# Ledger of designs, part 223: peptides against a protein of PDB entry 5VZU

Target 1, 271 residues: chain A of PDB entry 5VZU
Amino acid sequence: GRTLEDIFHEHMQELILMKFIYTSQYDNCLTYRRIYLPPSRPDDLIKPGLFKGTYGSHGLEIVMLSFHGRRARGTKITGDPNIPAGQQTVEIDLRHRIQLPDLENQRNFNELSRIVLEVRERVRQEQQEGGHEAGEGRGRQGPRESQPSPAQPRAEAPSKGPDGTPGEDGGEPGDAVAAAEQPAQCGQGQPFVLPVGVSSRNEDYPRTCRMCFYGTGLIAGHGFTSPERTPGVFILFDEDRFGFVWLELKSFSLYSRVQATFRNADAPSPQ

## One batch from the design tools (peptide; made by RFdiffusion4, then SolubleMPNN)

Design b2_p29_6_s4 (from b2_p29_6, 13 letters changed)
Fold by OpenDDE base, seed 1:
Structure b2_p29_6_s4 (fold): chain B 271 residues (1-271), chain A 29 residues (1-29)
Amino acid sequence: as target 1 above (271 residues)
Amino acid sequence: SEKEKLKELLEEIEKKLKEKYSKTYSAFL
């Protein structure tokens, strides 16, 4: 019978062939664009740069990780038959931390799904509220016809006088115990395991993670058909490794920093 | 031409592969 390895090799050959077909359709009319590395900022969660990521059966792809305030972005440097190069494969909301359960409950896909979908709903509500405030604020700028209201003379309101009664009543300042937002402990790495039924290309992922965040991944059919954003979890393992759990696809992508140094790859200074 | 015949063959293979993979995670990632 066919081994799982034989099936995997056949599957890989077919996906490589599909990538070849798409590449061959460009009829050697290739446009090359210089890639610039994002500048590193002190507040960046990790150093931005190139990462090699695993995309299921498509294999190894190159992604640029960059930070944009409270958002992180993975941009495809290499494309596949579904998602072309230059697309934002992952968008991470660094405002929305995911708390993973204990190691036993991390094996439960439904528990992870619940946690992620609750965060997705909060993100959706915040977007709706912020959209309403922006909409209502623009509607009320009807043209203020600045009718030049005539300069009514500044009536000198009279200097009413003196009396100084010194009522002492020493109301005790109630100590509003400001609930100190516990500084998000940059805690010791928590144990990490993939949920049952989440596909990983290999089992060689880090078994501890530092932080997790809500994010969305880009998915599409072959030839970038019907592109959509699917919910997921960004998992920071360390300075050089992160993962993304594609929740709906039940897939895990592991990203590892490209250790190569590039000359003249720095972004030009904003003029 | 031979190039056109090859193109047509690749398009046929692409179609078959798209159909085969249409229900797998590899059709989306």
Scores: peptide ipSAE 0.109, ipTM 0.684, DockQ to the pose 0.399
Fold by OpenDDE base, seed 4:
Structure b2_p29_6_s4 (fold): chain B 271 residues (1-271), chain A 29 residues (1-29)
Amino acid sequence: as target 1 above (271 residues)
Amino acid sequence: SEKEKLKELLEEIEKKLKEKYSKTYSAFL
């Protein structure tokens, strides 16, 4: 019978062939677009920039990581047969931290699945509640009938009264103890392992993570057909490495910073 | 030409692969 390895090799050959077909179709008619690095902000979880990622079947890809308030985004710089360049391959909700269990329980895929799906339902509830508040506020602008209230000239009355003594009430300025925003404590590194049955391209991934967040990944059929967002876990390992666990696909993608310096890669300052 | 035959073959393969992978989540990654 075909081994799982034989099936994987056939699949990889087909995907390589698809990449070859698409690459060969470009002839010499390439449109070059300049890519700018996102500006870094002090509150960015890590420095934004280019990362090389390994997708299970697609191989090595380039992703731009950027931060957008409480969201992070991975944007494809390289396209593949399923998802073209410029699409958001991952969207991370930095409000929804995932706490990983101990190493023994991290091997349990069903436990990780439970944790992620519970966060997904919270995110859906928050989106529904925020959608209702935005909906109700627009409804009540009934047409204010502009009744032309007549300009009655109300009279001059000159009332005098002078003497209000300045009461010295020395209200002590209550020291608003500025709750020192505890600098986001670089969480103590936690031991990390992939769940059983999650495929990685290699076993060479960081065995310690700083923090995890809920996120969604983009999946699609060939030619960007039926694009969907699948739930997953963003794993921050360090300043230069992150991962994404694709929960439904049982796959792990490792992303490592591109250490190359690019001249004039900074976004033009908004004039 | 040989180039045209190769192009036609690649187009047929592309079609078959698109059809195969249009339905399978395992083909998305």
Scores: peptide ipSAE 0.133, ipTM 0.673, DockQ to the pose 0.551
Fold by OpenDDE base, seed 5:
Structure b2_p29_6_s4 (fold): chain B 271 residues (1-271), chain A 29 residues (1-29)
Amino acid sequence: as target 1 above (271 residues)
Amino acid sequence: SEKEKLKELLEEIEKKLKEKYSKTYSAFL
């Protein structure tokens, strides 16, 4: 009978062949696009840049990680038969931290699923509430034809100028020491393990993580058909490594920084 | 030409594979 390994090898060969067909169709019409590295900001969770990632059976791909306030984005630099280059493969909501359970309960896929789906529901509620506020604000600007009530000449009431001496009440500015939330420093990374039944292309992933966030991944059929966002978990391991758990796909992608120095890859300063 | 036959074969394979994978996000399975 076909082994799971035989099925996996056939599937891999078919996806490689699809990738080959797509690349070869454009051999006569290659367009080069310049890629700029995003500028780093002090408030960025980690340094933005290029990461090599694994997309299950699609193999090794390049993603640009960038930060956009309370959102992070993984943009495909390499495309595959499903998701073309330039698409946002992952979108991370840095407002919605995922708290992983203890190491024993992390093995339970249903527990991770519960946690992620509860966060997804909160995100959906916040989007609905924000959509209502934006909708109600537009409806009330009916053009009130404010008839020009005739400008009655209100009399110049006289300039009483009393020299009220400014009392120098030297209110000491109470140093509201805004307790700078100490950036949660190098706390010992939480022990990390994939749930049972989550596939990884390799078992060599970091066994500790700094923090996790709710996010969505982009999935599609071949030729970018029926694209949809699926819920997942962004896992920050360190400055150079992050993961994404695709919840519905039960898969894990590991991303590692491309350790290359690119000259003249910085975005031109807006003139 | 041989190049045209190869192109036609690849287009036929692409069609079959698109049909096979049209409903499956199995690119991650």
Scores: peptide ipSAE 0.097, ipTM 0.643, DockQ to the pose 0.638
Fold by OpenDDE base, seed 2:
Structure b2_p29_6_s4 (fold): chain B 271 residues (1-271), chain A 29 residues (1-29)
Amino acid sequence: as target 1 above (271 residues)
Amino acid sequence: SEKEKLKELLEEIEKKLKEKYSKTYSAFL
């Protein structure tokens, strides 16, 4: 009978063939679009820019990482047979930190799944609550019939009298309990391992991570059919490396910074 | 031409593969 390995090899051959077909078709009409590097901001989790990733069976892909307040985005620079260039491969919610368990419990896929799904449910609840507040706020704009109130004459403002003596109200310095900004714990790197049954194209991934966040990844069939968002974990390893665990797919993508200097790649100043 | 025949063959293969993988997230397989 066909082994799972035979099926996998056939599938991989078909994906390579699809990649070849697409590349061969593009020789007839290439549209070039200039890409711009996103501007770096002080509050960015890491420097934004181009990252090379191992993305499933397609091999090496290029993703632009950018920061948008409390969200990060990975945008495809390279397309694949499923997801075209310019799509948001990953959307990260920097409000929802994932706390990884100890190294022993990190091997348990069900534990990671539980943690991620609990955060997903919180994100859904917050979206519903925020949707209700936005809905109620629109209802109260009844049409104020602007009755044209008649122009009553501007009475002359009387003269400012002078001598308000400064009362020495010795307001006690209310102890501004400086809410001790819990020093943004420069998250001491924690040991990191993939759960059992999560596939990685490269077993040489960083074994220490700084922090993790909830996110969603875009998945689709060939030709961008039935696109949907799947839950996952963004893993910050260092300034130049991040990962994404695709929870439902049981897959891990590693992204490493493209160590290239691009001249004239800066975003045009917003006019 | 041989080039046209190859193009037609590739288009047919592409169609079959798109149909096969229309519901498969093969980017992650």
Scores: peptide ipSAE 0.103, ipTM 0.640, DockQ to the pose 0.695

Design b2_p29_7_s1 (from b2_p29_7, 16 letters changed)
Fold by OpenDDE base, seed 4:
Structure b2_p29_7_s1 (fold): chain B 271 residues (1-271), chain A 29 residues (1-29)
Amino acid sequence: as target 1 above (271 residues)
Amino acid sequence: PLYLPSSELFDPEKISHFPKYSIEESLTS
């Protein structure tokens, strides 16, 4: 049979051929868009920015990682025949931390699959509950027939009632010790290994991870046909590296920070 | 400034003549 490596190689050759035909035969002017780096926030899990990674059979891609409260997003900077540039290749739910099992059980794909699918179902339930609250809030705008209640002018009267003494109830302000949300201790890195049957184009991935989160990745056919979100695991290795396990695809993508300083790439300050 | 190639290289209309297939199907075959 074809190996997964053969499939990736064939697919990469096809993508290169498509790119070659498009750039060489059609004299197409490459339109370049100026991009800005996302501003860093104190609460960002890592510094936002450009990462280079591998996406299954598509090979090398550039992704912009950005943080949006309890969500992180990987936005494609490089398009491909399946997913155009500007699409969100990954969406990470930072509310749903995944705890990886011990190193022995991490080799079991079915165990990882179970954990991810249980989190997927919780996320789905939370979305349905939040959708119901938004739905019920719209139903109560029955048409208030603003019957014009007549402006009756009732004028009366002055009564001066008396000097109620200021009771000095010195209720001690209970020090609501705002439990300082302990800055999420960068826990000691957990040993990390890919499950058996999960393919990586690069076997040289970090063997220790800091944190894992539930996420979804975008998949599509050529020409962005039938776009779908597939469940996966975002794996934070360090400040400069993260991975994504595509559960259904049984694939792993490793992303590494682009170690470049870009002049005038900061987002314009909102005036 | 960062200048990156537009999605125009992979415009679905322009690449309509290329084979259509799912990434999932290509990885599971």
Scores: peptide ipSAE 0.018, ipTM 0.524, DockQ to the pose 0.557
Fold by OpenDDE base, seed 3:
Structure b2_p29_7_s1 (fold): chain B 271 residues (1-271), chain A 29 residues (1-29)
Amino acid sequence: as target 1 above (271 residues)
Amino acid sequence: PLYLPSSELFDPEKISHFPKYSIEESLTS
């Protein structure tokens, strides 16, 4: 019987062959567009730029990582048969950190799934609440017909009353020392392992990560059919490496910074 | 579901109709 590995290998070969056929057939029709590197900001989680992805069966991918306030985006520079170039392959919500469990429980896919789905529901609730506040604010501009209510006079009503009752009882408020959630020390890498049943193209991924965030990945059929966003985990390994766990697909993509210096790749300063 | 490449996508005519990889202008706005 075909192993899952055989199916993935065949699928990888087919996707590489498709990509080769596409690139070879379009060799005469390639439109090159200049890409500018996003400007780096001091508050960016890591330096933005080009990353070389290894996504399961799609082979070599190039993704632009950019930061947009509390969101990060991975934009496809290289298309594939499913998702064209220019699409946002990943969207990361930097407001929603994923806390990975201990190394033993990280092997449990169901535990990771639980954690991610709990964060997904929080994100949905926040979106619904923010939608309600924006909706209610518009409704109350009913035209207040300015009926000219008459100028009733400023009665100076006076100062007085004193009275005094002293009631004692000095119940000491027990100092519920709210255990200040120690700000999770942002600096120490934690041990990292992929859950059992998550497919990686390469077993050579970083075994420590700095932090993880909730995100969504774009998936589609061939020809960008039925595109949808699937929940996942953005994993920051270091300044030059990140990963994305596609939860529903049970796959992992590793991205490594392109170390090439691009001359004149800086966006023209907004004049 | 893993989207397996359908062997039907190897049809050169079907491939020719794939929208050219337009990096949409959305990066310039």
Scores: peptide ipSAE 0.005, ipTM 0.431, DockQ to the pose 0.055
Fold by OpenDDE base, seed 2:
Structure b2_p29_7_s1 (fold): chain B 271 residues (1-271), chain A 29 residues (1-29)
Amino acid sequence: as target 1 above (271 residues)
Amino acid sequence: PLYLPSSELFDPEKISHFPKYSIEESLTS
């Protein structure tokens, strides 16, 4: 049998070769599409925009990071032999923060796997519950046949006088379960290291992260065969860098902001 | 305006003639 290393090496070579063949063969036939940068919003976790990724053999990947309320999306701007452009390479749930353990326990892949899979299960439960509420809400709009209720005569209800003394309903201040203020450590960077056995293209990744979130990444075979969503961790390092840990693939992708300024790349304001 | 190459080069329909590869298939062979 081939080793896992042999398989990954062959796969890497094939991906590079395919990308090279396409880019070389179509050099004279490249069509160009205009893209717009997403508008920045005050509530965006970081400034949205173009990020340069390294994903194994894909070499240069360009991903657009955008924010959509409680979700973030990495959209492929560059396609590859597995996943065409326009696909959401990563989808991040900003509701589901991943708490990394201490630096020692971060080396344990099984601990990270446990944490991520627990969050994945919560996300699935929330989706099932929300699906039931949406399903039950549609069922009750049976057509109320407005049977014409016969016009019962308006009995003149007598004008009872206004002297309702305001009862001091001393409404006990219901314990607003203080939504546990996620401790103000949200802004303090924590030490970061990849788990043992997670492949990185290089060891040159930030060793401190701000926060992590649950997310899913898109994976597929060559020619976009059997596309699926795999669980992972979005890691915010700083304003210009994020990572994604592909849990099942045991791989890490680092993304860095494209520092190039683009003239007139802003989306036209909706008129 | 920012212009990037169209990913028509990596459209699954256009690349359908390339060998299909799956890590899963390669692990099961």
Scores: peptide ipSAE 0.018, ipTM 0.526, DockQ to the pose 0.391
Fold by OpenDDE base, seed 5:
Parts: C-alpha cells; structure tokens; sequence
Structure b2_p29_7_s1 (fold): chain B 271 residues (1-271), chain A 29 residues (1-29)
C-alpha cells in the first residue's frame, strides 16, 4: 500500500511541476506588480522585509514580514497552488506571548498544544467581548426624537469680577520616574527544540529563541478552497530568522531574511 | 502570481480529497 510518505512525495512532485509550468511556460502572460518594502518603525520587533521560507529544498517561498501595531503579518510574495500571492500566510498577535517550558518539556507536543490552545481561547474571549461592546453601542441609537423643548431665555448671570490672584503653588513636578521598562535584556535566548512529532524540512534550525508569540496560519485546498486559520507559534530566533509551528499540521517552517539590497524598493511616502 | 506549493502544510487525508485538477485544466482555465 502507499505509505503516507509516498503520498506526500507524489504530492510534492505534482506541486513542483505546477510551479515549474507556471514559471516557465506562462512567463509571457504574467502581470508583474511592483512590491515595495514596508518602512521600518522604531517599535517593530525586527526590521520588516522579505524572508525566504524553507518549505523544503525545492520550494523557494518568499514572504513579506510587516508590523501593524501589536500584530505582525507574513504576506505571501510567492503564492502556492493552495494560497495565492498576496494572502496572509501567518498572522502574529504580539500581545499574546507564548512562554515555552524548559527544554525537556518542549519535546512534549501535548504541552505545547495545551499552552497554545489556552492562548487561543483567551484571544477568542477577547474578540467576543469586543464584539459585544461594538454591538451594544450601535443598538442604542434609537432615534431620540428630540422634541424641541422651547429655549427658555437663560438669564444673563452677572459678570463676577476677575481678581482672584492664582497663588503660585509651585508644586514640584514629582518626577514620575517612568520605570523605564528595562528593554527586556537581549539576554541569552531560551534553548529551543521542536516537539517530538513536529516535522521540519530542515533540521538545521536555531536551537535558541528570543521570544515566541501566538499566531494563526492560513491553510487551504488547491485553488484556495476552504481557507481556514489554524493555531500556531511564531518563534523569533534573531533579527534575520523566525519560525512558525503549525500546531494542527505538526509542522515547522523556518524563514530567513533575504539579504539582497533592493534599489528603490522603499514605499513612496504617502503624499 | 508565482505559485510555490508548500506540500507539508497538507493533511494527507485532506490532500487525498482535493480534486486533482489536471495541471492542464488549471492552466487552461
């Protein structure tokens, strides 16, 4: 019988062939769109830009990492037969940090699953509560028929005189020492290992991570059929590398910064 | 758009149910 491995291998070959046909035969019919790099902001977790996804030795996936307040997004620059270019392959919630356990407990997939699903449930509750506040705020605009109560002429209350000399109470501005949140020491990153049963196409992933966040990945069928968001973990390794653990798929994707300098790739200033 | 398939993002059970669009049909449509 065909093994699961055989089915994956055949599927990977079909997919590589589709890519080859699209890139080699349709080059004359392709509409090229210029992509601009997002401007870097001081509050960005890392420099935004192009990253190469390592979805195996034969697939160059390029994603654009960008920051949008407390959210990060990985946008597909190269589509796949499932998820077209321009789709958000990953959405990262920078409000919801994932705390990885010690290295021994990181090998336990069920422990990672528990941690991620607890955060997922919190995110879902926050969305429901925020949806209720937005819903209740719209319902109370019943048309208040403002009956025009007749404007009784408010009597001119007399001009009380100006003389109150404001005492110079020189209250020393208490130095609210804004506790400078010590920039979380760019300290020795936490030891990192993939859980047992999480597949990686590249075993050469960083064994130390800076921080992790809750995120969702987009999965779909061929032709972008039945698109859904699946829970995962965004793992920041360094300035140039991040990963995504697809929890339900038990897979890991490594992304590395494209080091190429692009001339005139900056977004035009919004005039 | 350049399509680069990530085969590993597929549940094998889900893959088996994807209509095999003939590469020819997906190229002619």
Amino acid sequence: as target 1 above (271 residues)
Amino acid sequence: PLYLPSSELFDPEKISHFPKYSIEESLTS
Scores: peptide ipSAE 0.017, ipTM 0.481, DockQ to the pose 0.074

Design b2_p29_7_s2 (from b2_p29_7, 17 letters changed)
Fold by OpenDDE base, seed 3:
Structure b2_p29_7_s2 (fold): chain B 271 residues (1-271), chain A 29 residues (1-29)
Amino acid sequence: as target 1 above (271 residues)
Amino acid sequence: PLYLPSSELFDPEKIKHFPQYSIRESLTS
């Protein structure tokens, strides 16, 4: 039987060979596109920019992280056999923060799955409700021909009287102690661990995270066949590191900021 | 078959659990 190592080596050789064939066959027909770094905004969760997937020595994945109001996007700068360059590999909903449980419960994949799927359902409901409001607003422009109905005189409706029945019933207002969700202190890192059964290529991932958000990742077959969005968790570790948990795939992708300074990489100011 | 990002394709454990991520199978389909 093939060992895991044999399967890995075979599959890695196939990937390298595909990449080599692809790059070598198109060597004379390479179209270069200039990449501009998005401008940083004060309201951005972290500085936007280039992030490298930390998938060992043989994989280079570069993603551009950008912020778009209450959404963040990871755009592939490097294509792969499944997803071409320029696709949004991840879309993050900054409206839907995920609260991770304690470390013991973070090891439970089913608990993370529950939390993510509940958020996914809320996002779907919000999309349905917002779709309904947009639909009802168009119907009522019937041309009300404003027939000038004549000014009928304001009959002074008489001041009906003061009947003052005093019914006392002092129902004690049950103090619904709205448990003020203490605003989770935006600055303290939470202990972080991957769930059991989530594969990470590098066990050396940050063991503390700042924030987590609901997101979707793009998955596809080779040649970008049957592209779908799968639910996941964006994990902000720090200013220079984030992860994405692919829930259905049970995988974790770690991204680290490209520390290289690029001259003249700033987007031209919108004139 | 849906494939992992290329980043995940070099995970031996992932290949074990998702043999459908084999490139050969996808190029022939």
Scores: peptide ipSAE 0.017, ipTM 0.587, DockQ to the pose 0.069; fails the geometry check
Fold by OpenDDE base, seed 5:
Structure b2_p29_7_s2 (fold): chain B 271 residues (1-271), chain A 29 residues (1-29)
Amino acid sequence: as target 1 above (271 residues)
Amino acid sequence: PLYLPSSELFDPEKIKHFPQYSIRESLTS
C-alpha cells in the first residue's frame, strides 16, 4: 500500500508539475498585475505588508496583510490549486478578541473550540441585527403618494426682540480626559501553545503571543469549488509574526514578514 | 469535498484524510 510519505511525495510532485505546466506553456496568455504595498496607518495593529507562510520547505505561500478599520485581511499573493491568488485566505475581526486560557488549558482543544464558537455566535447575532435594520429601513419607503396638502399660508410669527443679555457663565469644560486606553503595553506576551491534536508543520512556532482575535479562513475544493469560511483564531506573536488556527481543520499556519525592501512598491496616492 | 489550502495538504496528519486527493486528476479532467 502507499505510505503517507509516498502520497505526500506524489502530491508535491503534482503541485510542482502544475506550476511548471502553467508557467512554461507558450500558448498561455499570462497577465501580470503590479501589487502595491498597503499604506501604513498609525492605528494598524502591526505594519501591513507581505508575509510568508512557513509551510515547510515544500510550499511558498505569500499573503498580504492589510488593515481595514476594525478588520484585518490576509490576501493570497500566491494562489494554490484550491484558492486562487487575490482571494482572502483570512479575515480577522479586530472587535472580537479571543482570550486564551492559561497554558495548561490551552492544550485542551475543546476549550479553545468553546471560546471560538461562543465568539462566532456573537458575530452571527450582530450580523442578523444589522441585517434587520438594513431590511426594515428599505421596506418603509413605500411610495407615499403625499397628496399635495394645500399650502396654508403660515402667518408671520412676530419678531420677538433681541435683548437677552448672554450671561457669561464660564462653566469650565471639565476635561473629560478620555482615558486613552493605554495601548496594551507590549509587556511579556502570554505563554502560547497549540492544543493537542492541532497540526503544525513546524514545532518552531513562537511560545508567547501578544493577542488573539476571532477570524475566518477560506477553504475550498480543488479549482475553487464550494468556497466556505471556517472559524479560526488569529494569533499575533510580534510585529513580524502571526499565526492562524483553523479550528474545524485542527491546523495551524505560521506567517513571517518578508523582510525584503521593495522599491517603488508604495500605493500611488489617491488623486 | 472541501480541502485545506494546498500547503496544508502536505502535512502528513492532514493528507491522510484526503487519500483521494489527486492534482493530476484535476489536470486531466
Scores: peptide ipSAE 0.015, ipTM 0.493, DockQ to the pose 0.054; fails the geometry check
Fold by OpenDDE base, seed 1:
Structure b2_p29_7_s2 (fold): chain B 271 residues (1-271), chain A 29 residues (1-29)
Amino acid sequence: as target 1 above (271 residues)
Amino acid sequence: PLYLPSSELFDPEKIKHFPQYSIRESLTS
């Protein structure tokens, strides 16, 4: 029977053949696209830049992490057989923090799945509500025919009446102590472990995380067929490392900052 | 059909569970 290794070698040979066919079809014409590093902002969760996917021997995946207000984006710098370069491999909603349970409950995939799907439903509801406001706002720009409302004379509102009594009833306003949502202390690292049944190519991932956020990852078949967004969790480990848990795929991708300094990689100032 | 990022397609442990997406089909379509 075919070994797992045989299947892997066959698949790798097919991929090499694909790369060869694609490169050969272009007569070895390499199209180079200049990459600009996004400017860093003080409000960025971490410094934006290039991150390398730690996918072992299967290739070099480079992603550009950038911040766009309350969203973060991972853009593929390297393409692959499924997803071409320039696609947004991950989109992170920095409004929707994921609270990981304790370390024991983090091993439960169903608990993580519940938490993520609850956040997904909130995001969906917010999009529906915002869509209704945007829809109603467009409908009311019917042409207000500025009918010149005739200047009705200011009837002098008469001044007078004086009197009545001072009933004191001092109903104490019950102090509804708005339970201040304690801002989840951004500073303490939480113990981190992957759920049982989430595959990692490397068991050498950080065992402490700073923050987690709801996000979506892009998945597709070969040739970018039937691309879709799947729910996941962005895990911020530190300034130089983040991960993404692909919930439906039960997989984890680790990304590490490319430490190389690039000369002349700054985006041109918007003129 | 299961859609995977490239990293997942090349996991031998996952490949065994996916129908071989014939690269030939992807190249001829």
Scores: peptide ipSAE 0.017, ipTM 0.509, DockQ to the pose 0.059; fails the geometry check
Fold by OpenDDE base, seed 2:
Structure b2_p29_7_s2 (fold): chain B 271 residues (1-271), chain A 29 residues (1-29)
Amino acid sequence: as target 1 above (271 residues)
Amino acid sequence: PLYLPSSELFDPEKIKHFPQYSIRESLTS
């Protein structure tokens, strides 16, 4: 049987070879695409921009974080052997906040798995319901045969009668059921720890998080074979750091803001 | 089949659980 060491060596050789092939092929034909930073919006969870995977001892992984209303996206700026550049490596549903348990229960992978899978099921149900409403709405556009409405004659404008006294209808102040403002726990950092059996390449991850959201990550084989989305958790640590827990992979990816300022990287104003 | 981000391909335990990350297997499928 192949030892773990044999598998690791073979895989390392393949990855090194792939990196070598990519870098050597680029000597002959480099295609440059200008990257624009997304404009910041006031409602953005954090400032959008470039983030570097901190586990990058094996390579530079850059993602663009952008906000799209109730969605966030991590777009690969650097391709890798599995996922090419320009792919949405993570898609975050900002409608589906994940509440992490206490620090003790956060060590339990099965608890995190339960929470994430329950959210995944809700997302699936919402997609099915929204699909039915969109389907039924299209069916009832029967061709309104524009029967030519016969020109019925201009009946004369009846005169403005004057004196409508404003009835003081003392409408009782209907109890505005104060939609319980889910306490804006946006500011209180929760203690954070990875579940047992979730691998992080770096144990130096933030031990407090602001909030978590349901998301999906893109996974694929080498050459972008059999691409699929796997459930995960987006962890917002701070303005400059976020993570993604790949649930099924039992893996954690930490991303840190690229502090480099790029001149002329702003998106052109929509003309 | 579950596929790791490239950044996880250097974890021997992940590679063990996801052998389909071999380029050879990906090219033969």
Scores: peptide ipSAE 0.014, ipTM 0.542, DockQ to the pose 0.067

